# Designs tried in a protein design run: peptides against a protein of PDB entry 5FRP. Part 51

Target 1, 225 residues: chain A of PDB entry 5FRP
Amino acid sequence: VEWTESIPQIIATREDISKELNQALAKTFIDSDPRVRRTSVMIFNKVPVTEIWKNITNKAIYTSLLHLAREKHKEVRELCINTMAKFYSNSLNEIERTYQNKEIWEIIDTIPSTLYNLYYINDLNINEQVDSVIFEYLLPFEPDNDKRVHRLLTVLSHFDKKAFTSFFAFNARQIKISFAISKYIDFSKFLNNQESMSSSQGPIVMNKYNQTLQWLASGLSDSTK

## One batch from the design tools (peptide; made by RFdiffusion4, then SolubleMPNN)

Design b2_p14_1_s4 (from b2_p14_1, 5 letters changed)
Fold by OpenDDE base, seed 3:
Structure b2_p14_1_s4 (fold): chain B 225 residues (1-225), chain A 14 residues (1-14)
Amino acid sequence: as target 1 above (225 residues)
Amino acid sequence: ELKIFPNTLIKKAL
């Protein structure tokens, strides 16, 4: 009888410890030291997604993670962007939507919008990173059409207006890039032909070739910066 | 303003 009476107290104590841990962890995401913030973000990379969802129940932690995508500290920001994208993908694959985790899902479902909204910063490094995580985690290559469509619909279902605008701009850019690459190939083939290069069109095509290259390069960040 | 597109240079080249 005495043993049974002690069990509720032990359970209550464990819940309190878990709550305190979550509160303590939440504070680390807003710590003034970027190393602390970095370490906090790394928890999401080191701990399996299922364990994160189980043990991290404070919604403020997830909200804070998303805010770090706009962090001033470059390393923390870059880590956060990769982490949140990966975490989103893993969550979609491994975490069932339940009544209990609904509030956390409401935050996690905003990750795609958060990422697409980073394009409005107009930073080439950020743009490249967002491009990368879109292809790697948000909208990865999926040969199954139904799965691919379902993923796309899931990603879009929680977009804000700005994210939709960004999404359409992103897709339009892809078409333009594809066209530019096609022209680059055509110009390259032309310039590799001696007869064509010796023609009156040679200098014109060379100019277009250079302009195409410059345009393609202008969309890339300077790896040296 | 969303500046995802590199500037107007492609309109002249292509």
Scores: peptide ipSAE 0.054, ipTM 0.767, DockQ to the pose 0.164
Fold by OpenDDE base, seed 1:
Structure b2_p14_1_s4 (fold): chain B 225 residues (1-225), chain A 14 residues (1-14)
Amino acid sequence: as target 1 above (225 residues)
Amino acid sequence: ELKIFPNTLIKKAL
């Protein structure tokens, strides 16, 4: 009888502690100090995904994490973009969709759309980072066709109109880059042949080679900035 | 507007 009476109090106390912790944590994501915001984002990198889903139940924390992708502080933003992409991937792999976690999943499922919408900022550094996290976390290489298709459908199923537009533009760019790289290789092979270089086509191919390089380089961020 | 592509069309270079 005494044990049964103590259980509700223990549960209530733990729930209260958990709620208080979640409320306190939610405040850190909107703190004026970028160091505090950074530390908050790092929780998602240091704590296993299963423990995060278990202990972080305040949806405002997840919403705030997504908002930091557009943070003014460069370091915090970059960390957030990597963190949220990784967290999305880990969640898809390790967290079951249940009735209890549905509201959190509704937020997490918007991560791909959030990331693809960053292309509209038209910042080369952001674009490069988004490219990287797409290949690493959102749409990783998967040899199983069914798994690959299901992942793709999952990612696309929560896109807004702008994200779809960005997605199609991204794919179109990939095709163009692939073509440019292929031509770069062809031109490089041609220019490495002495007989070819001595031909009337030598100067023409050299010009095309340089133009191809310039085009490829123009899509890359300046590593010095 | 999305400026994902360089201003130069690759078709001009290739």
Scores: peptide ipSAE 0.052, ipTM 0.767, DockQ to the pose 0.166
Fold by OpenDDE base, seed 4:
Structure b2_p14_1_s4 (fold): chain B 225 residues (1-225), chain A 14 residues (1-14)
Amino acid sequence: as target 1 above (225 residues)
Amino acid sequence: ELKIFPNTLIKKAL
């Protein structure tokens, strides 16, 4: 743990990290202690993306980072998912594709697929997190249409078949949620009108309102778990 | 199978 905690400072202060240090760092991602794995992931959060790309050249580190997305330890997994999504976004924004970094990009470009494939775990908590990182990091709001489309195409261009399926399912869900929210608003407006509530439709709309809420809520993870 | 959607079809409620 202590050694791994020193790595961000080393990366920030040293222009060149030895091959041996990279190899040692790679081992920390597969350490039996979740605290070590957590600290290793945090390197990607504490060190600027440009410095990571410059100093971390061992492919195994990036591959191991991606593997932690399926980590059994919840905290490490959650941290990893956020970290890798953010790192992907930052890399797209700040790192030029060169011949020298091509092999690392081949790994980084699989991050979207890695994330979308997490939906197959069918865990609501994981699903919510993946939803969040998609909106925050993978496909963020971009007012420039060309940039937005380019980002989308970049994300999709490295999808495996399963990721595409997840992507389409995700988008289909968004449409359904949007529709449900619209109906929720309509029902809420109706129920807030006393005359409407006193009508024969009052109980019917109340039932639909409750069903709509239940449906919307069913997509949310249990915060107690 | 992807279970991204709730088991209940919203079409019944809407």
Scores: peptide ipSAE 0.054, ipTM 0.767, DockQ to the pose 0.190
Fold by OpenDDE base, seed 5:
Structure b2_p14_1_s4 (fold): chain B 225 residues (1-225), chain A 14 residues (1-14)
Amino acid sequence: as target 1 above (225 residues)
Amino acid sequence: ELKIFPNTLIKKAL
């Protein structure tokens, strides 16, 4: 842990991290101690993206980062998912694609597919986190249409078949959620009107309101878990 | 199997 905690400072102070240091760092991502793995992931959060790309040259580190998205340890997994999504976004914004960094980009470009494939775990907590990082980092709101389309095409260009299926399902879910929220609002307005509630439609709308709420709630993780 | 949608069909409620 202590050694790994020193790495951000070393990266910040040294222009060239030795091959040996990269190899040692790669081992920390697969360490049996989740604290070591956590600290290793935190390097990507503490060190500027440009310095990471400059100094972390061992492909195994990036590959190992992606594997931690399916980590059994909840905290490490959650940290990893946020970290890799942010790192992907920062890399797209700040790192030029060159011949020298091509092999690292080949790994980084799989981050979107890796994230969309997490939906197949069918875990509500993971789903919510993936939803969040998609909107925050992968496909952020961009008012410039050309930039938005370019980002979308970049994200999709490295999808596997499962990721595409997940992407389409995600979009279909968004439409459905939007519709459900709209109906929830309509039903709420109806139920807040005394005249409407006293009508023959009152009980019917109440039932639909409850079903809509139940459906919306069923897609949310238990915040207590 | 991708279970991104709740099993309950909201189509009956909406």
Scores: peptide ipSAE 0.051, ipTM 0.765, DockQ to the pose 0.186

Design b2_p14_2_s1 (from b2_p14_2, 5 letters changed)
Fold by OpenDDE base, seed 2:
Structure b2_p14_2_s1 (fold): chain B 225 residues (1-225), chain A 14 residues (1-14)
Amino acid sequence: as target 1 above (225 residues)
Amino acid sequence: MNSIAGGLTGKELG
């Protein structure tokens, strides 16, 4: 743990990290101690993206980072998912594609597929986290239409078949959620009117209101779990 | 079933 905690400082102070250091760092991502794995992932959060690309040249480190997205240890997994999504976005914004970094880009370009494939685990907590990182890092709000389209095409260009399926399902769900929220508002307005609530439609709308609430709630993770 | 695809349809909410 202590050794891994020193790595961000080493990267910040040295222009060339030895092959041996890269190999040693690669081993920390697969260490049996979750604390070591956690500390290893944190390197990507503590060190600027440009310095990571410059100094971490062992492709096994990036591959191992992606594998931790399915880590059994909850804290390490959650940290990894956020880290890899952020790292992907920062890399797209700040790192040029060159012949020298091609092999690393081939791995990084699989991050969107890796994340969208997590939906197949069918865990509500994981789903919520993946939803969050998609909106925050993969497909963030962008007012410029050309930039937005370019980002979308970049993300989709390396999708596997399963990721495409998840992508379409995700978008369909967003439409349904939007519709449900709209209906919730309409039903709430109706029920807030005393005359409407006392009408023959009152009980019917109340039932639909409750169904809508239950559906909306079912898509949310239990904050206690 | 993929949890992403689950939920009420517009017809069920209308």
Scores: peptide ipSAE 0.009, ipTM 0.575, DockQ to the pose 0.087
Fold by OpenDDE base, seed 4:
Parts: C-alpha cells; structure tokens; sequence
Structure b2_p14_2_s1 (fold): chain B 225 residues (1-225), chain A 14 residues (1-14)
C-alpha cells in the first residue's frame, strides 16, 4: 500500500518511469489486498492524464484497470468505474492519437464497451453508477454539436455487440423515464386539483400515479445499501 | 436486457 501511494509523486517528479516500476505497478492492480488495488486505481485520479500517458507505458496496467470494473470488492469496483470513465474522457480531451500510443489507445477505446457491458450484471447499484458515469464522462452534455457528434461516434466506434445492445436499451429506458416523469407531473397536477380528485377519474389517475411512482422508484438503488 | 428497458410502457401509463 505505501509503495503504491508513492507512485503519484514519482510520476509527477520523474519523466522516465522505468520498465521495472511499470511492471511492479502492474502487479498492484491484481494484488489480493483490496487496499492495494484501490490505491492503484487512485493513481489514475491523482495524476494528470498527460503524465499518466507519458509514464505508464505497460499495457497490462490499463488492461488490469478495466478488469477491476468487475471485481468483487464493491468499493474498489465503484472507484474503478468512476476512474476509468473519467480517465477516458480526459484522454479524449487531452491526449493526441499517435503511432507511439496506439496500443494504449486500443485498450482505452474499450472503456465505453466495458462500462456498458456492466449492465449485464443486472445490479441496480452498478446500473445507477454506469448511468451516472455515462452522463458525466462518456457522453456529457456538449453544446457544440460537432463535438457532441464526434464524441458519440468515438464512443460507439469501439463497441462490441453487447455494448451496442446495452446502449440501445439504455436510450430506450431514458425515453421511458422521461415519459414517466412527464406523466407523473401530469398526474400530480390533476390530483392537486380538488375537483379533479373528486371526479370519477380521480381513483383512476391515483392508481396510475402510484404505478408511475413505483416504476420510477424501482429503477433507483437503495442508497442505504 | 429486459432489466434495462423494463418497466411500464406508454400504453400502461397513458
């Protein structure tokens, strides 16, 4: 743990990270101790993206980072998911594609697919987190249409079949959520009117309102778990 | 993947 905690400082101060250091760092990502793995992931959060790309040249590190998205330890997994999404976004924004970094980009370009594939785990907490990182890092709001389209195409260009399926399902769900929210508002307005509540439609709308709420709630993870 | 796309349809909410 202590050794891994020193790595961000080493990367920040040194331009030439040795092959041996990269190899040693790669081992920390597969360490049996979750604390070591956590600290390893945190390197990607603590070190500027440009410095990471410059100094971390061992492909195994990046591959291992992606693998941690499916690890059993919840905290490490959650950290990894956020970290890789952010790292992906930062890389797209700050790192040029060159011949020299092509092999690393081939791995990094799979991050979106890796994330979308997490939906197949069918865990509400994971789903919520993936939703969050998609909106925050993968496909953030971008007012520039060209940039937005370019980002979208970049994300999609490396999808596997499962990721595409998840992507379409995700979008379909978003439409449904939007519709449900709209209906919730409409039902709420109706039910807030005393005359409407007392009408023959009152009980019907109340039932629909409750169903809508239940549906919306069912998609949310228990924040206490 | 019905879990992602699952829930009430527009017909059910309409």
Amino acid sequence: as target 1 above (225 residues)
Amino acid sequence: MNSIAGGLTGKELG
Scores: peptide ipSAE 0.009, ipTM 0.572, DockQ to the pose 0.097
Fold by OpenDDE base, seed 3:
Structure b2_p14_2_s1 (fold): chain B 225 residues (1-225), chain A 14 residues (1-14)
Amino acid sequence: as target 1 above (225 residues)
Amino acid sequence: MNSIAGGLTGKELG
């Protein structure tokens, strides 16, 4: 753990990281101690993306990072999902594609597919986190239409079949959520009117309101788990 | 798939 915690400082102070250091770092990602794995993932959060690409040249580190998205240890998994999504976005923004870094890009380009494939685990906490990182890092709000389309095409260009299926399902769910929220608002407005609430429609709208609320709530993760 | 797509239809919400 202590050794791994020193790595960000080493990367920040040295221009070239040795092959031996890269090999040693690669081993920490597959360490039996989840604290070691966590600390290893944190390197990607503590070190600028440009320095990561410059100094971390061992492919095994990047592949291991992606594998940790399915980690059994909850804290490590959650950290990894956020880290890899952010790293992907930062890489797209700051790292030029060259012949020298092609092999690393081939791995990094699979991050969107890796994330969308997490929906197949059918875990509400994971789903919520994936939703969050999609909106924050993969497909962030972009007012420029050309940039937005370019980002979308970049993300989709490396999807496997399962990721595409998840992508369409995700978008369909967003439409349903939007519709449900709209109805929730309408029902709330109706019930806030005393005359409307006392009408023959009052009980009917109350029932629909409760159903809508229950449906919306059922899609949320239990924060206590 | 069902976990992502599960929800009330427009008909159910009126």
Scores: peptide ipSAE 0.010, ipTM 0.571, DockQ to the pose 0.085
Fold by OpenDDE base, seed 5:
Structure b2_p14_2_s1 (fold): chain B 225 residues (1-225), chain A 14 residues (1-14)
Amino acid sequence: as target 1 above (225 residues)
Amino acid sequence: MNSIAGGLTGKELG
């Protein structure tokens, strides 16, 4: 743990990290101690993206980072998902594609697929997190149409078949959620009117309101789990 | 088809 915690400083101070250090760092990502794995992931949060690309040249490190998205340890997994999404976004924004970094980009370009494939786990907590990182890092709101389209095409260009399926399902879900929220608002407005509530439609709208709430709630993670 | 994205197979809100 202590050694891994020193790595960000080493990367920041040295222009060339030895092959040996890269190999040692790669081992920390697969360490049996989740604290070590956590600390390893944190390197990607503590070190500027440009310095990571410059100094971390062992592709196994990047591959291992992506694998941690499916690990059993919840905290490490959650950290990893956020970290890789952020790293992907930062890389797209700050790192040029060159012949020298092509092999690393081939791995990084799979991050969107890796994330969208997490929906197949069918875990509400994971789903919520993936939803969040998609909106925050992968496909953030972009008012410029050209930039937005370019980002979308970049994300989709490396999708596997499963990721595409997940992507379509995600979008379909978003539409349904939006519709449900709209209906929730309409029903709430109706029920807040005393005359409407006392009408023959009152009980019907109340039932629909409850169904809508139940449906919305069923898609949300239980904060207690 | 495994319900992608957590329970979209819930009965369509009628």
Scores: peptide ipSAE 0.010, ipTM 0.591, DockQ to the pose 0.137

Design b2_p14_2_s2 (from b2_p14_2, 4 letters changed)
Fold by OpenDDE base, seed 5:
Structure b2_p14_2_s2 (fold): chain B 225 residues (1-225), chain A 14 residues (1-14)
Amino acid sequence: as target 1 above (225 residues)
Amino acid sequence: ANSIAGGLTGKELA
């Protein structure tokens, strides 16, 4: 753990990380201690993306990072999911595609597919997290249409069949959620009006309101878990 | 029960 904690400083200060150090770092990602794995993932959060690409040349490190998205340890998994999404976004923004880094990009380009495939686990907590990182890092809000389309095409260009299916399902769900929220608001406004509540529509709207809430809630994870 | 409503499972709002 202590050794791994020192790695961010080393990477930040040294231009050349030895092959041996890369190999040692690769081993920390598969360490039996979740704390070690966590610390290893944190390297990607603490070190600038440009320095990571420069100094971390062992492919096994990147592949191992991606594998941790399905980690049994919840905290490590959650950290990994956020980290890899952020790293992907930062890489797209800051790292040029060259012949020399092509092999690493081949791995990094699979991050979106890796994340979208997590929906098949059918875990509400994971789903919520994946939703979050999609909006924050993979497909962030971009007012420039050309940039937005380019990002979208980049993300989709490396999808497997399952990821595509998940992507379409995700989008369909978002539309439905948006509609449900809109209805929730409308029903809430109606129910807050005494005249409306006293009308013949009062009980009907109340029922629809409850159904809408139940539907929305069914898609939310338990915050206590 | 722990599925994405309207997502992969195809659950729809009634």
Scores: peptide ipSAE 0.022, ipTM 0.667, DockQ to the pose 0.159
Fold by OpenDDE base, seed 4:
Structure b2_p14_2_s2 (fold): chain B 225 residues (1-225), chain A 14 residues (1-14)
Amino acid sequence: as target 1 above (225 residues)
Amino acid sequence: ANSIAGGLTGKELA
C-alpha cells in the first residue's frame, strides 16, 4: 500500500518511469488486498491525465483498471467506475491520438462499453452510478453541437453488442423518466388546486400521482444500502 | 426483483 501511494508522486516528478516500475504497478491492480487495488486506482485520480499517458506505458495496467469495474469489493469497484469514466473523458479532451499511443487508446476506447455492460449486473447501486458517470463524463453537456456529436460517435464507435443494447435501453428509460416527471408535475399542479381535488377526478389523479412517484422511486437506489 | 430489463428500461408507467 505504501509503495503504491508513492507512485503518484513519482509519476508527477519523473518523465521516465522504468519498465520495472510499470510491471510492479501492474501487479498492484490484481493484488489480493483491496486497499492496494484502491490505491492503484487512485493513481489515475491523483495524476494528471497527460502524465499518466506519458509515464504509464504498460497496457496491462489499463486493462487491469477496466477489469476492476467488475470486482467484488464494492468500494474499489465504485472508485474504479468513477475513475475510469473520468479518465476516459479527460483522455478524449487532452490526449491526442498518435501511432505511439494507439495500443493504449484501443483499451481506453472500450471504457464506455465496459461501463454500459455493468447494467447487466442488475444492481441498482451500480446502475445509478453508471447513470451518473454517463452524464458526467461519457456524454457530458456540451453546448457545441459538433463536439457533442463527435463525442457521441466516439463513444458508440467502440461499443460491443451488449453495450449497444444497454445504451438503447438507457435512453428509453430516460425518455420514460422525463415523461414521468412531466406527469408528476401535472398531477402536482392538479392536486395543489382545492377545487380539482374535490372533483370526481381528485381520487383518480391522486392514484396516478402515487403510481408515478412509486415508479420514479423504484429506479432509485436505497441510500441506506 | 428489478430485472436487468427493469433496471435499464424501467417498468412501463401504466
Scores: peptide ipSAE 0.022, ipTM 0.670, DockQ to the pose 0.161
Fold by OpenDDE base, seed 2:
Structure b2_p14_2_s2 (fold): chain B 225 residues (1-225), chain A 14 residues (1-14)
Amino acid sequence: as target 1 above (225 residues)
Amino acid sequence: ANSIAGGLTGKELA
């Protein structure tokens, strides 16, 4: 009997503790110290996705996480971008959509748009990172056609207009890159052939080869910056 | 060809 009487109090206490923890955690995401913000983001990397969804119930935390993708501190921003992409993917794979978690899903579902909108910053490093997380987490290779299509539709279903534009531009760019790589290979083969290289076309192809390389390189960020 | 800022400009190859 005494045990039964204590249960409501224990539940209430746990709820209060959880609420307080969530409130405290929410503050860390907007802390002025980038080290604190970094540590907060790392929680999403260290804790299993299922536990995150269970214990982090304050929607402001998720919103704040997404905002960090545009923060000025490079290291925190980069970490955040990778973290949110991974978290999105893991959530899609492991978390069911329920009435109780609907509000959180509404935020999480905006992650793809958030990421694609980063292209408008016009930063080469950010672009490369976004490219990377798209292939790794948002739209990974999936041999099952139904699963692949389902994932694609899920990602696109919450796109804003800008995100859609970025999506199509991204794909168009990938096609161009693929074409450039193909030409690079062709030119390389040509130039590696002594007879071809000694022909009247040799200098012309060499020039095109160099232009192709320059074009490809122009899309790459400087690792030192 | 629609171009967006940064990596989405899709410059033409010469």
Scores: peptide ipSAE 0.022, ipTM 0.670, DockQ to the pose 0.156
Fold by OpenDDE base, seed 1:
Structure b2_p14_2_s2 (fold): chain B 225 residues (1-225), chain A 14 residues (1-14)
Amino acid sequence: as target 1 above (225 residues)
Amino acid sequence: ANSIAGGLTGKELA
């Protein structure tokens, strides 16, 4: 009888500990020390996604994670962007949508929009990072057409107006890049042919080749900066 | 639309 009476207290204590832990963790995401914030973000990278969803139940933590994508501290920001993209992908793959986790999913589903909105900062390094995480985590290569379409629709279903605009601009850019690369290859082939180079078109193609290279390079961040 | 064009679309290949 005494043992049975202690069970509610134990359950309550566990809940309290879990709640306290979540509250404590939530505070670390807004800590003034970037090292603390970094460590907090790293939890999402080090702990399996299933365990994160199980143990981190405070929605404020997830909201805070998303906000760090615009943090002033470069290292923390970059880490956060990669982490949240990866976490989104892993969540889609491994976490079932239930009534209990609905509120968390409402936050997680905004990650793509959050990422696409980073393009408006107009920072080349951020743009490159966002490009990278889109291809790596948000819209990875999927050979199954139905799965690919489903993923795309899932990503788009929670876009705000700005994210849609960014999405279309991104796609337009990708088409242009693809075209430029194709031209680069064609020009390279032409220039590698001695007979072609000796023709009247040789200098013209060389100029176009250089212009194409410059255009392609301008879209890439200078790794030295 | 124009402000995003610079960051997202880059200069148009002429």
Scores: peptide ipSAE 0.022, ipTM 0.666, DockQ to the pose 0.145

